# Designs tried in a protein design run: peptides against a protein of PDB entry 2AZE. Part 79

Target 1, 148 residues: chain A of PDB entry 2AZE
Amino acid sequence: AQECQNLEVERQRRLERIKQKQSQLQELILQQIAFKNLVQRNRHAEQQASRPPPPNSVIHLPFIIVNTSKKTVIDCSISNDKFEYLFNFDNTFEIHDDIEVLKRMGMACGLESGSCSAEDLKMARSLVPKALEPYVTEMAQGTVGGVF
Target 2, 101 residues: chain B of PDB entry 2AZE
Amino acid sequence: GRLEGLTQDLRQLQESEQQLDHLMNICTTQLRLLSEDTDSQRLAYVTCQDLRSIADPAEQMVMVIKAPPETQLQAVDSSENFQISLKSKQGPIDVFLCPEE

## One batch from the design tools (peptide; made by RFdiffusion4, then SolubleMPNN)

Design b1_p15_5_s3 (from b1_p15_5, 10 letters changed)
Fold by OpenDDE base, seed 1:
Structure b1_p15_5_s3 (fold): chain B 148 residues (1-148), chain C 101 residues (1-101), chain A 15 residues (1-15)
Amino acid sequence: as target 1 above (148 residues)
Amino acid sequence: as target 2 above (101 residues)
Amino acid sequence: PKIENYTITELGLKK
């Protein structure tokens, strides 16, 4: 019947929405872990050094990085107010945001790829609220995907 | 029947989505707390060494862009054109290179 | 040419 068909369409719509939210939640969890882990690392490092790093030696979040060959010629045009930039390269480049950088640094404990050691998983769990711990475990096992 | 089954499924999916929303709210709250904590923000940094660790410092140049939120970034990466354009509406953009060792 | 448009947000780059 038409009514059943309508409900089936709605069911599929909701399933897709839930899937999207699951992905969003996983990303948020990774960001939380990465940020807290970064802060913890730096706090420890500064304590060991008994001083903070020089102000101009660090890059605070947020940021974007662009990497290219050292041989790449870059032309840059900047507006007077520095609101607009135009970079022209003679070769390819890569762009990464700070989140991706943190992941590559291992700040997400390998959870993003399901490559967590026991120690990494323990760290990851310790950096999230209790309610999120089960989800972290599922992420590490690669078993996220079902509906509650 | 079929109708009753589908109706039940939808109710269950609604409950599942609500649970997800709750978890997401918890997570976003934690992120907000981090952003509001002065000490955490002070410690939320990477070093040039960190950036070098994820790139080949011998072969790669690393440019850092610090731009206000909602800044538009357009990247063109083709055989005919390699370009990055930035346009901010909220403030100036800062660009600098990571120093080499 | 391949053009990618992003918006810089608090959650990183968004298309």
Scores: peptide ipSAE 0.434, ipTM 0.910, DockQ to the pose 0.788
Fold by OpenDDE base, seed 5:
Structure b1_p15_5_s3 (fold): chain B 148 residues (1-148), chain C 101 residues (1-101), chain A 15 residues (1-15)
Amino acid sequence: as target 1 above (148 residues)
Amino acid sequence: as target 2 above (101 residues)
Amino acid sequence: PKIENYTITELGLKK
C-alpha cells in the first residue's frame, strides 16, 4: 500500500540520518579524547619541567599544517591585509588539520583505527563522561554501526 | 502486519536517534567546556617536536597556518598545478615555518 | 585538475 511505501521511505531516511550521526559522534569523541589527552600530557610535562615552554616553541590549537619536500619551491603571495594567501608549489604537498595531527600523535589512543590496547582503551574511557564509555568500547571493538 | 511492523521500526529508530542526539549533546558540551577553560586552552598546544614526528623536517618542510574560523582553503594538487589559496573573512591569517630544530 | 575546497572550522577542516 502507499502508506507502507511512505513509511519505508521514511525508515530509509532515518537510517541514513542515524548513520551520519554515528559518524559525527565518533569524530566528536575522538576530538574530545585527543584534546583532553593533549592537555593532560602538556600539564604533566610542564609540572615536571617546573615551567611552561617558551611561547615561541609551541603551536596552539587550532592550526593547519602543510608539508612538502624540503626541496619544493614555494612562492607565496599575500594580500596587504593578510586576509588572502596564495601559495604556488613546484611539487605535491599534503594538508593536515590539527585533529589529524593529534590522531597521528596518538592522542586519540588509537581509537580512530579501532585498534586499541587494553591500556589505550582504559585511557580513552577515562577521558570521556560515563555516558560515552560504552560507545568508546564499541569504537574500540569496531562494532559501531548497528542501530541501538 | 506490515504496517504495524514498519510503525514499530520507525519508533525504534526514533528512539535510537534520540539516544545518539543525547550522546552528541554530552560530547559537544564537554568540548565547549574545554574551550571555555582558560587553562585548558593554554595547554592546548603541540611542539615542533610533535610536528617533526608527523613530518620530519629532515625530509619535509612544515608550514603552519593559523586562520580564523570560516576561512576558505582551496587546494589544487595535480601535475599541472600545485596551489593552496586561503581567503579569510574574519581576520588576518598567520603563516610560519616550523623550525627544523 | 584535482581541486579540493575546505572550510576551516573550530572542528577542523570541512569539505
Scores: peptide ipSAE 0.438, ipTM 0.911, DockQ to the pose 0.808
Fold by OpenDDE base, seed 4:
Order: C-alpha cells, then structure tokens, then sequence
Structure b1_p15_5_s3 (fold): chain B 148 residues (1-148), chain C 101 residues (1-101), chain A 15 residues (1-15)
C-alpha cells in the first residue's frame, strides 16, 4: 500500500512537470514561427521596395512596448548614464514584449489563439522543423492537453 | 496488479517527457540559429505601422524600450500608483516614441 | 495593488 502510494505521488509529480514543459514548448514554437515569419515578411517587403526601410522607421528586436492613453501624463526620470529609468503615470498602462507584439501582428499565424486557418496552419508548419510539425498540428486542433 | 500498473505508467511518462525534452531542444536550437544569423537579425524588425496596427494611434501612445539583456523591469499598476522602473546592468537603456506619433 | 517584476531576456519578458 505504501509503495503504491509513493508511486502515485511520483506519478502526479511527473504529470505536473510534463504539463509545465508542454506550455513552455508551445511558447517556444510560437516564438520560432513568429520570428521566422517576420523575417520572411520583411525580406519580401524589402525585395519589392528594392531597398531597406529607413533606419529610424523600424524597431529591431528585442524590444518592449508600453502603451497608455494619450491623455495619460507621464513623468520620466533618467539616470545620467541611462542605466536607470523611472516612469510615473497618472493612469493605467500596458506592457508587452516583442513576442506578444508579433503574435498580435499575426506572425504566429493565429496558432496561439486557435484561430488558425488552413493557410495559416500551412505557413506555421513550413516554419518549423519536421519533428515539430505534428505538435503544431495538435496546437491548432487544441489537443495538446494530453500527455505524449 | 496496481503496483505493476503504476510502474508501467511511470515508464510511459518518462518516455513522454524525454520526447518533450527533445522537441524543446529542437526549438531552442532553431531560436539560437536565428539569433546568430546576421541576415535574420537585420530583418528582425517591426515598423511603426505594425505597432499602430495593434494599438489605436488615435487614442494610445506607444513607448518603445530597448534594453540590454538582464535588465530589470518593475511595473506597479494600482488605483493609486502607476509606475515603471528599469534598471540595467549591462548598458544604457533607450526609450523613444514611434517617429510618426 | 498589482506589482510585477520582470527580467528582460532575448526570449522576452520573464518573471
């Protein structure tokens, strides 16, 4: 009885660990798809324009964005060496990293929200190694909740 | 029996985790390759138009933060205090608005 | 009050 109890505890431990890793893998896949898709988009755009965009018109990864109402008053304090910043707002704000921005741009093909069309899924699959394609398919179907 | 069943379950879970680890390693490798590729780095950018597409420029102001790795960011968002603090250890931080704003 | 601490990494914001 005690032996079985010990194994059941271990089973639950492993299940939880696997669940956490599944979430991490999904995020890694989305990042990979988003990054590669972004690069492809920009490559194509530059080819069509026959030149790169102006340097000050683009924001290279990595970055973080903070958005707030235009009516929000922001006070900023910056250290002399620019190593420290302090922003005070009079209203709420949102913070997003570049990955989230890419997702909202559709660079992850809607795979993150289950809104992946057939063409989106095809694109997503084309942007990952063969070994990851089955998992991408499962993500699109929402069937990654189970253990492998 | 029950013991044998549990033992078998644990073996199967171990195999599943190993497969998961393998896939994660593949993903991590791909991301590293992307970060090390000069052409990919050059093309890894968004435009102000992209940012405007996800944030209504008529109502929202978008601040961009370029900070070195391991920079600490603290955000306080409450009814009384709205604050963001940044502290870098590896270099200067750059903060700006999109030029079109 | 909502207080969140992040570390900026090449893989995005990490708590």
Amino acid sequence: as target 1 above (148 residues)
Amino acid sequence: as target 2 above (101 residues)
Amino acid sequence: PKIENYTITELGLKK
Scores: peptide ipSAE 0.426, ipTM 0.909, DockQ to the pose 0.794
Fold by OpenDDE base, seed 2:
Structure b1_p15_5_s3 (fold): chain B 148 residues (1-148), chain C 101 residues (1-101), chain A 15 residues (1-15)
Amino acid sequence: as target 1 above (148 residues)
Amino acid sequence: as target 2 above (101 residues)
Amino acid sequence: PKIENYTITELGLKK
């Protein structure tokens, strides 16, 4: 029936929207864990060192990094107001935002890949509100979306 | 019948979406709390050693970009062109190398 | 050529 078909279309639309929200939620959780974990790491490190690191030795969030071979020649053009930059490379490069950097540092406890040790999962759970713990567990197990 | 089944499915999906919205609100609240905490922001940094761990500076040069929100970044990475374009409308962009390089 | 456009946000790079 046409009515059933209309509802099926709506069902598919809702499923896609939910899927998008699931991805967004997972990313938000990962960011939260990564940020909190980073802060805790640095706090502990500074306490052990009895002082903060030299100001010029750290990079505060947010940031983007570009990495390329040391042999790569880079030409840079900058506007007078520094609002516009143009970089030309003679070879390939990689771009990473701070979130990806944190993930690669292990700040998200491997949750981004569902590769959490028991200790990693414990840490991840400790860095989120109680209401989010079940979802963190599902992420670690790769069972997110089972209710849909 | 099929109609009843679909109707039930839609109701269940609505409930699921509401649950997701709730969880997302919790997450955004937590992130906001982090942004509002001065000490957390002070401690929200990485070191050059951290960057070395993901991109060995012995082999790779690492460029750091500090740009305002809503800055547009275009990257061209092909056999013919290797280019990064940055355009900010909300302030100057700062680019530098890790001091240890 | 591979061209990628991003917006720098407080939540990282977004396409």
Scores: peptide ipSAE 0.432, ipTM 0.910, DockQ to the pose 0.788

Design b1_p15_5_s4 (from b1_p15_5, 10 letters changed)
Fold by OpenDDE base, seed 1:
Structure b1_p15_5_s4 (fold): chain B 148 residues (1-148), chain C 101 residues (1-101), chain A 15 residues (1-15)
Amino acid sequence: as target 1 above (148 residues)
Amino acid sequence: as target 2 above (101 residues)
Amino acid sequence: AIIKNYTITERGLKE
């Protein structure tokens, strides 16, 4: 019947939406873990050094990085007010945001790829609220995908 | 019947989505708390050493871009041209290089 | 990398 068909379409729509939200939630969890882990690392490091790093020696979030060969020639055009930049390269480059950088630094404890050691998983769980711990466990196991 | 089954499924999916929304709200709240905590923000940094540690050895030059929110970035990476354009409407953009070892 | 910087002015690029 037409009514059943309509509901089946709606069901599929909701399933897709849920899938999207699951992905978004996973990303949010990773960001939270990465940020908290970074802060914890730096706090510990500063305590051990008994001083903060020089202000101009660190890069605060947020940021973007561009990587290219050291042999790459870069022409940079800057507006007077520094509101506009134009970079021309003679070779390929890579762009990464801060979130990706943190992941590659291991700040997300390998959770992003399901490559968590027992210690990494313990750390990850400790950096999220209680309600999120089960989801972190599922992410580590690669079992996220079902509907509650 | 089939209709009743589908109706029940939709109700269950609605409940599941609500649970997801709740978890997402928890996450966003935590992230907001981090952004509002002065000490956390002070400690939310990486070093040039960190950046170099993850950089491809073939791509050893690391340039850092600090731009205001909503800054437009266009990157062209093709055989014909390699280009990055930045346009901010909220303030100046800061670009600097990580010093080489 | 070799970086060349130019300032965009109404009179064109200034190095």
Scores: peptide ipSAE 0.185, ipTM 0.894, DockQ to the pose 0.032
Fold by OpenDDE base, seed 5:
Structure b1_p15_5_s4 (fold): chain B 148 residues (1-148), chain C 101 residues (1-101), chain A 15 residues (1-15)
Amino acid sequence: as target 1 above (148 residues)
Amino acid sequence: as target 2 above (101 residues)
Amino acid sequence: AIIKNYTITERGLKE
């Protein structure tokens, strides 16, 4: 019947939305864990050093990085107001945002790959509110994807 | 029947989506709280050593870009040309290199 | 040529 067909279309639409939201939630969780873990690391490091690092020795979030060979020649054009930049390279480059950097630093406890040690999982759980802990567990197990 | 089954499925999916929305709200709230905490923001940094750990420090240079939100970044990577363009509408862009150690 | 366009957001790069 037409009514059933309409409901099936709606069902599919909702399933797709749920899938998208699951992906978004996972990313948000990773960001939260990575950020909190970074802050904790730095707090501890500063306490151990009994002083903060020199201002020019650190890069505060947010940021983007571009990496390329040290031999790569880079030409840069900058507008007068510094609103526009143009970089020309003579070789390939890579671009990473701060979130990816934090993940590669291990700040997300390996949760991003769904491969966490028991200790990493414990850390990850400790960095999120209680309501999110079950989802963190599912992420670690690679069982996220079902409709709950 | 089929209609009843579909109706039930939709109700269940609605509940699931609401649960996800709730969890997402919790996450966004936590992130907002962190952004509003001045001490957390003070400690929200990486070092050049951290960045060099991501790229081989012996072979790679690392350029740091600090740009306002909504800045447009276009990257062209081909044998013909390698290019990055940045266009900000909200403020100046800051670019610097991580010191080599 | 590989051309990628991003928007810098508070949540990182958005393609």
Scores: peptide ipSAE 0.385, ipTM 0.914, DockQ to the pose 0.792
Fold by OpenDDE base, seed 3:
Order: structure tokens, then C-alpha cells, then sequence
Structure b1_p15_5_s4 (fold): chain B 148 residues (1-148), chain C 101 residues (1-101), chain A 15 residues (1-15)
């Protein structure tokens, strides 16, 4: 009885660990797809324009964005070496990293929400190694989570 | 029996975890290769138009923060305090607004 | 947005 109880506890522990790793893998896949898709988009755009965009018109990864109302007053304190910043707002703000930005741009092909069209799924699959394609398919179907 | 069943389950879970580890290694390798590819890094950018597309341009301002890795960021967003603090250990931080504002 | 910038110095904040 005690042996079985111990194994059941271990089983549950391993299941939780696997669940965490599944989430991590999904995020990594989304990052890969989003990044490759972004690069592909920009490559195509530059080819069509026959020139790169102006240097000051683009923001290279990585980055963080903060958005707030245009009416928000922001006080910014900066160290002399620019190693430290302190922003004080008089209203609420939002922070987003580059990964979230790419997802919202559709660079992850809607895979993050399992809302992929046939074309989106095709694109997503084309941007990952073969070994990851089955997992991409499962993500698109919303069937990720099975371990057996 | 029950013990044998649980033992078998644990073996299967171990195999599943090993498969996940393998897939994660593949994925992290791909990301590393992308980070090491000069052409990919050159093309890894968004435009101000992209940023405006994900926010309400009529109501929102967008501030961009370029910070070195391991930069500490603390955000406080409450009814009593709205604050963002940044502390870098590897270099200067750059902050700017999107020009289209 | 209204942004005010200050430099942190040994003597305090400098606008």
C-alpha cells in the first residue's frame, strides 16, 4: 500500500513536470515560427523595394514597448551613464515584450491560440524542422497535452 | 497488479519526458542558429507601423526600450503608484518614442 | 504624453 502511494505521488509529480515542459516547448516553437516569419516578411519586403528601410525607421529585436494614454504624464529619471531609469506615470500603462508583439502581428500564424487557417498552418509547418511538425499540428488542433 | 501498472506508467512518462527534452533541444538549437546568423539578425526588426498596428494609435503613445540582457525591470501598476524602474549591468539603456506619434 | 527628463546626479535631480 505504501509503495503504491509513493509511486502515485511520483506519477503526479512527473505529470506536472511534463506539463510544464510542454508549455515551454510550445512557447519555444511559437518564438521560432514568429522570428522566422518576421525575417521572411522583411526579406521579401526589402527585395520588393530593392533597398533596406531607413535605419531609424526600424526597431531591431530584442525590445520592450510601453504603451499608455497620450494624455499620461511621464516623469523620467535617468542616471548619468544611462544604466538606470525610473519612470513615474500618472495613469496606468502596459508593457509588452517583442515576443508578444510578434504574436499580435500574426507572425506566429495564429498558432498561439489554435486559430490557424489552412494557409497559416502550412506556413507554420514550413518554418520548423521536421521533428517539430507533428507538435505544430497538435498545437493547431488544440490537442497538445497528451503524454500517452 | 496495481504496482506493476504504476511502474509501467512511470516508465512511459520517462519516455515522454525524454521526447520533450529532445524536441526542446532541437528548438533551442534553431533559435541559437538564428541568433548567430548575421543576415537573420539584420532582418529581425519591426517598424513603427507594426507597433502602431497592435496599439490604438489614436489614444496610445508607444515607448520603446532597448536594454542589454539581464536588465532588471520592475513595474508597479496600482491605484496608488504607476512606475517602471530599469537597471542595467551590461550597458546603457536606450529609450525612445515612435516617430509617427 | 508629457515626458519630463531628469538626470540623476550626486546633487540630486537635474532637469
Amino acid sequence: as target 1 above (148 residues)
Amino acid sequence: as target 2 above (101 residues)
Amino acid sequence: AIIKNYTITERGLKE
Scores: peptide ipSAE 0.179, ipTM 0.893, DockQ to the pose 0.032
Fold by OpenDDE base, seed 4:
Structure b1_p15_5_s4 (fold): chain B 148 residues (1-148), chain C 101 residues (1-101), chain A 15 residues (1-15)
Amino acid sequence: as target 1 above (148 residues)
Amino acid sequence: as target 2 above (101 residues)
Amino acid sequence: AIIKNYTITERGLKE
């Protein structure tokens, strides 16, 4: 009885660990798809324009954005060496990293929200190694909740 | 019996985790390759138009933060205090607004 | 009140 109980505890431990890794893998896949899709988009755009965009017109990864109402008053304090910043707002704000921005741009093909069309899924699959394609399919179907 | 069943379950879970680890390694490798590719780095950018597309351009202000790795960011969002603090250890931080604003 | 602490990493924000 005690032996079985010990194994059951271990089973639960492993299940939880696997669940955590599944979430991490999904995020890694989304990042990969988003980054590659972004690169492809920009490559195509530059080819069509026959030149790169002006340097100050683009924001290279990595970055973080803060968005707030245009009516929000922001006070900023900056250290002399620019190593420290302090922003005070008079209203609420939102913070997003570049990965989230790419997702909202559709660079992850809607795979992150289960809103992946057939064409989106095709694109997503094309942006990952063959070994990851089955998992991408499962993500699109929402069936990654189970253990491999 | 029950013991044998649990033992078998643990073996199966081990195999599943190994497969998961393998897939994660593949993903990590791909991301590293992307980060090391000069052309990919050059093309890894968004525009201010992109940033506006994910926010209400008429009502939202977008601030961009370019900070070195391991920079600490603290955000306080309450009814009384709205604050963001940044502290870098590896270099200067660059903050700017989208030019279209 | 929400207080969040992040570390900026090469793979985005880490809480």
Scores: peptide ipSAE 0.383, ipTM 0.913, DockQ to the pose 0.792

Design b1_p15_6_s1 (from b1_p15_6 with T11S F12V S15K)
Fold by OpenDDE base, seed 3:
Structure b1_p15_6_s1 (fold): chain B 148 residues (1-148), chain C 101 residues (1-101), chain A 15 residues (1-15)
Amino acid sequence: as target 1 above (148 residues)
Amino acid sequence: as target 2 above (101 residues)
Amino acid sequence: MNVFGKTGSQSVTLK
């Protein structure tokens, strides 16, 4: 029947939207874990040193990283007001956002790649509200994607 | 019948989406709280040592870009052209180099 | 006039 066809279309639309939201939620969880873990690490380090690091020795979020071979020749043009930059390279380069950097630092406890030890999972769970702990567990087990 | 089954499926999907929305709201709230906490923001940093652990300046040049929100970044990485263009509308862009040592 | 200055670097080296 026509009504059944309409509902089937709606069903598919909702399934696709849910899939998108699942991906967004996973990323948000990883960001939260990474941020809190970073803050925790730095707090502990500063407590051990009994002082904060020099201002020009650290990079505060947010930021973007660009890396290339040390042999790459780079030409940089900067506008007078520093509103515009133009970089020309003679070889390939890589760009990474701050979240990716934190993940590579292990701040997301390996949860992003499913390489999460029992200890890593314990840390990850401790950095999220109780309501999110079951979802973190599902992420670690690779069981995310089903209907709740 | 089929109609009743589909109706039930849609109700279940609605409940699932509502749960997702709830969890997402919790996450976004936590992130906003972190952004509003002065102490957390003060501690939200990486060091040159951290960057070297990812891309060692002994082998790689590491450049850090701090730009205002909504800054446009255009990147071309092809055999014919290797270029990055940055355009800000909300303030100056800062670029830092991570030292090799 | 040219929007950009001379080719070079005005980047700050981290300590």
Scores: peptide ipSAE 0.023, ipTM 0.876, DockQ to the pose 0.034
Fold by OpenDDE base, seed 2:
Structure b1_p15_6_s1 (fold): chain B 148 residues (1-148), chain C 101 residues (1-101), chain A 15 residues (1-15)
Amino acid sequence: as target 1 above (148 residues)
Amino acid sequence: as target 2 above (101 residues)
Amino acid sequence: MNVFGKTGSQSVTLK
């Protein structure tokens, strides 16, 4: 009885760990797709324009976005060496990392939200190694969650 | 019996986890390759147009923060106070504003 | 003593 109980505990632990790894893998896949898609987009754009964009017109990864209502009053304090910043808002704000920005740009092909068209899925699959394609398909179908 | 069944389940879960680990290794390898590719890093950028498409500066103020790795970020968003604190240990922090059209 | 020496004046507007 005790042995079975111990194994049940271990089983549950492993199931939870697998669930965590599934989530991590999905995020990694989305990052890969988003980054590669972004690079591809920009490469194509620069080729068409026959020049890179002006340096002050682009923001390279990594970065963080903070947005708030235009009516929000913001007080900002900066240390002399610019190592420390303090922002005080009089209303709510949002923080987004670069990955989320890329997702909202559609760089992850809608795979992150289950809004992946057939064309989007084709693009997503093309941006990952062959070994990951089945998992991408499962993500698009919303069938991820089972144990291999 | 129950013991044998549980033992078999654990073996199957181990195999499943190993498969996940393998896929994760493949994925992390790809990400490392991207990080090591100079051309890819040069092309890893967003434009003002991109940022406007996410949060229209006509309605939202959009601030971009570039901070060195391991920069500490503390955010408080409650009815009592709204605050963001940044503390870098590896270099200066740069802040940019997305202009209106 | 205030650790901050400037008030939000070093922000750069993207163009």
Scores: peptide ipSAE 0.026, ipTM 0.880, DockQ to the pose 0.035
Fold by OpenDDE base, seed 1:
Structure b1_p15_6_s1 (fold): chain B 148 residues (1-148), chain C 101 residues (1-101), chain A 15 residues (1-15)
Amino acid sequence: as target 1 above (148 residues)
Amino acid sequence: as target 2 above (101 residues)
Amino acid sequence: MNVFGKTGSQSVTLK
């Protein structure tokens, strides 16, 4: 009886760990798709333009975004060496990391929200190694982890 | 019996976890390859137009922050305090603004 | 001594 109880505890622990790893894998896949899609888009754009964009017209990863109302008053204090910044706002602001920005740009093909068209899914599959394609399909269908 | 059933379940879960680990290794390898590829890194950028699609500068001020790795970020958004603090240990922090159209 | 220098934004505008 005690042995079975111990194994039940272990089973539950493993199930939880698997769930966590599934979440981590999904995020990694989304990052891979988003990055590769972004690179592909920009490569194509530069080829069409026959030149790279001006250096000061683009922001390379990684970065974060802060946005607030244009009416928001911002007070910025900067250290002499620019190692420290302090921003004080008189109203609310939003912070977004680069991955979130890429997702909102559609670089993850809507896979992150399950809003993946047939064409989006085709693109997503093309941006991962073959071994990951089945998992991408499961993500699009919302069937990941259905056996647990 | 019950013991045999549980033992079998654990073995199946072990196999599932090993499969996940394998897939994760493949994925992390791909990400590392991207990070090490000079051409990919050169092309890993967003434009002002991209940022406008997320937050329109006509209504929102859009600020981009590029900070070295391991930069400390502290944010407070409350009725009493609206603040962002950045502390870098590895170099200067750069701040960019998206212009209005 | 205050770690911060002058108050103000030294942001770079994207083109």
Scores: peptide ipSAE 0.025, ipTM 0.877, DockQ to the pose 0.035
Fold by OpenDDE base, seed 4:
Structure b1_p15_6_s1 (fold): chain B 148 residues (1-148), chain C 101 residues (1-101), chain A 15 residues (1-15)
Amino acid sequence: as target 1 above (148 residues)
Amino acid sequence: as target 2 above (101 residues)
Amino acid sequence: MNVFGKTGSQSVTLK
């Protein structure tokens, strides 16, 4: 009886750990898809334009975004060497990392939100190694929660 | 019995976790390859148009922060205090504003 | 023309 109880505890612990790793894997897959899709988009765009964009017209990864209402007053203090910044807002703000920006741009093909069309899914699959394609499919179907 | 069933479950879970770890290794490898590929990094950028699509500068001020690795970011968003502090140890931090037009 | 404007002052107010 005690042995069974111990194993049941261990079972639950392992299930929880697997669940955590599943979430991590999903995020890694989304990052990979988003990055590759972005690179592909930009490569195509530059080929069509026959030139890269002007240096100060683009922001290279990594970056973060801070946005707030245009009515928000922001005071910014910068150290002389620009190693330190302090921003004070008089109202709420939002922070987004580059991955979230890419997701909102659709670079993750809507896989992150269950809004993955057939074309989106095709694109997503094409941007991952073969071994990850089944998992991408499961993500699109919302069936990743199972133990495999 | 129950003991045998649980033992088998644990073995199956171990195999599942190993498969999961393998897939994660594949992903991390791919991401590393992207980070090490100069051409990919050159092409890993967003435009002002991209940023406008997610936060319209007509209504929102959009600020872009590029900071070296290991930069500390602290954000406070409460009813009494709205603050972001950045501290880098590896180089200067660059901050950009996305124009409305 | 540069699309992104860099903040370059020691202390600035963004509005």
Scores: peptide ipSAE 0.028, ipTM 0.884, DockQ to the pose 0.035

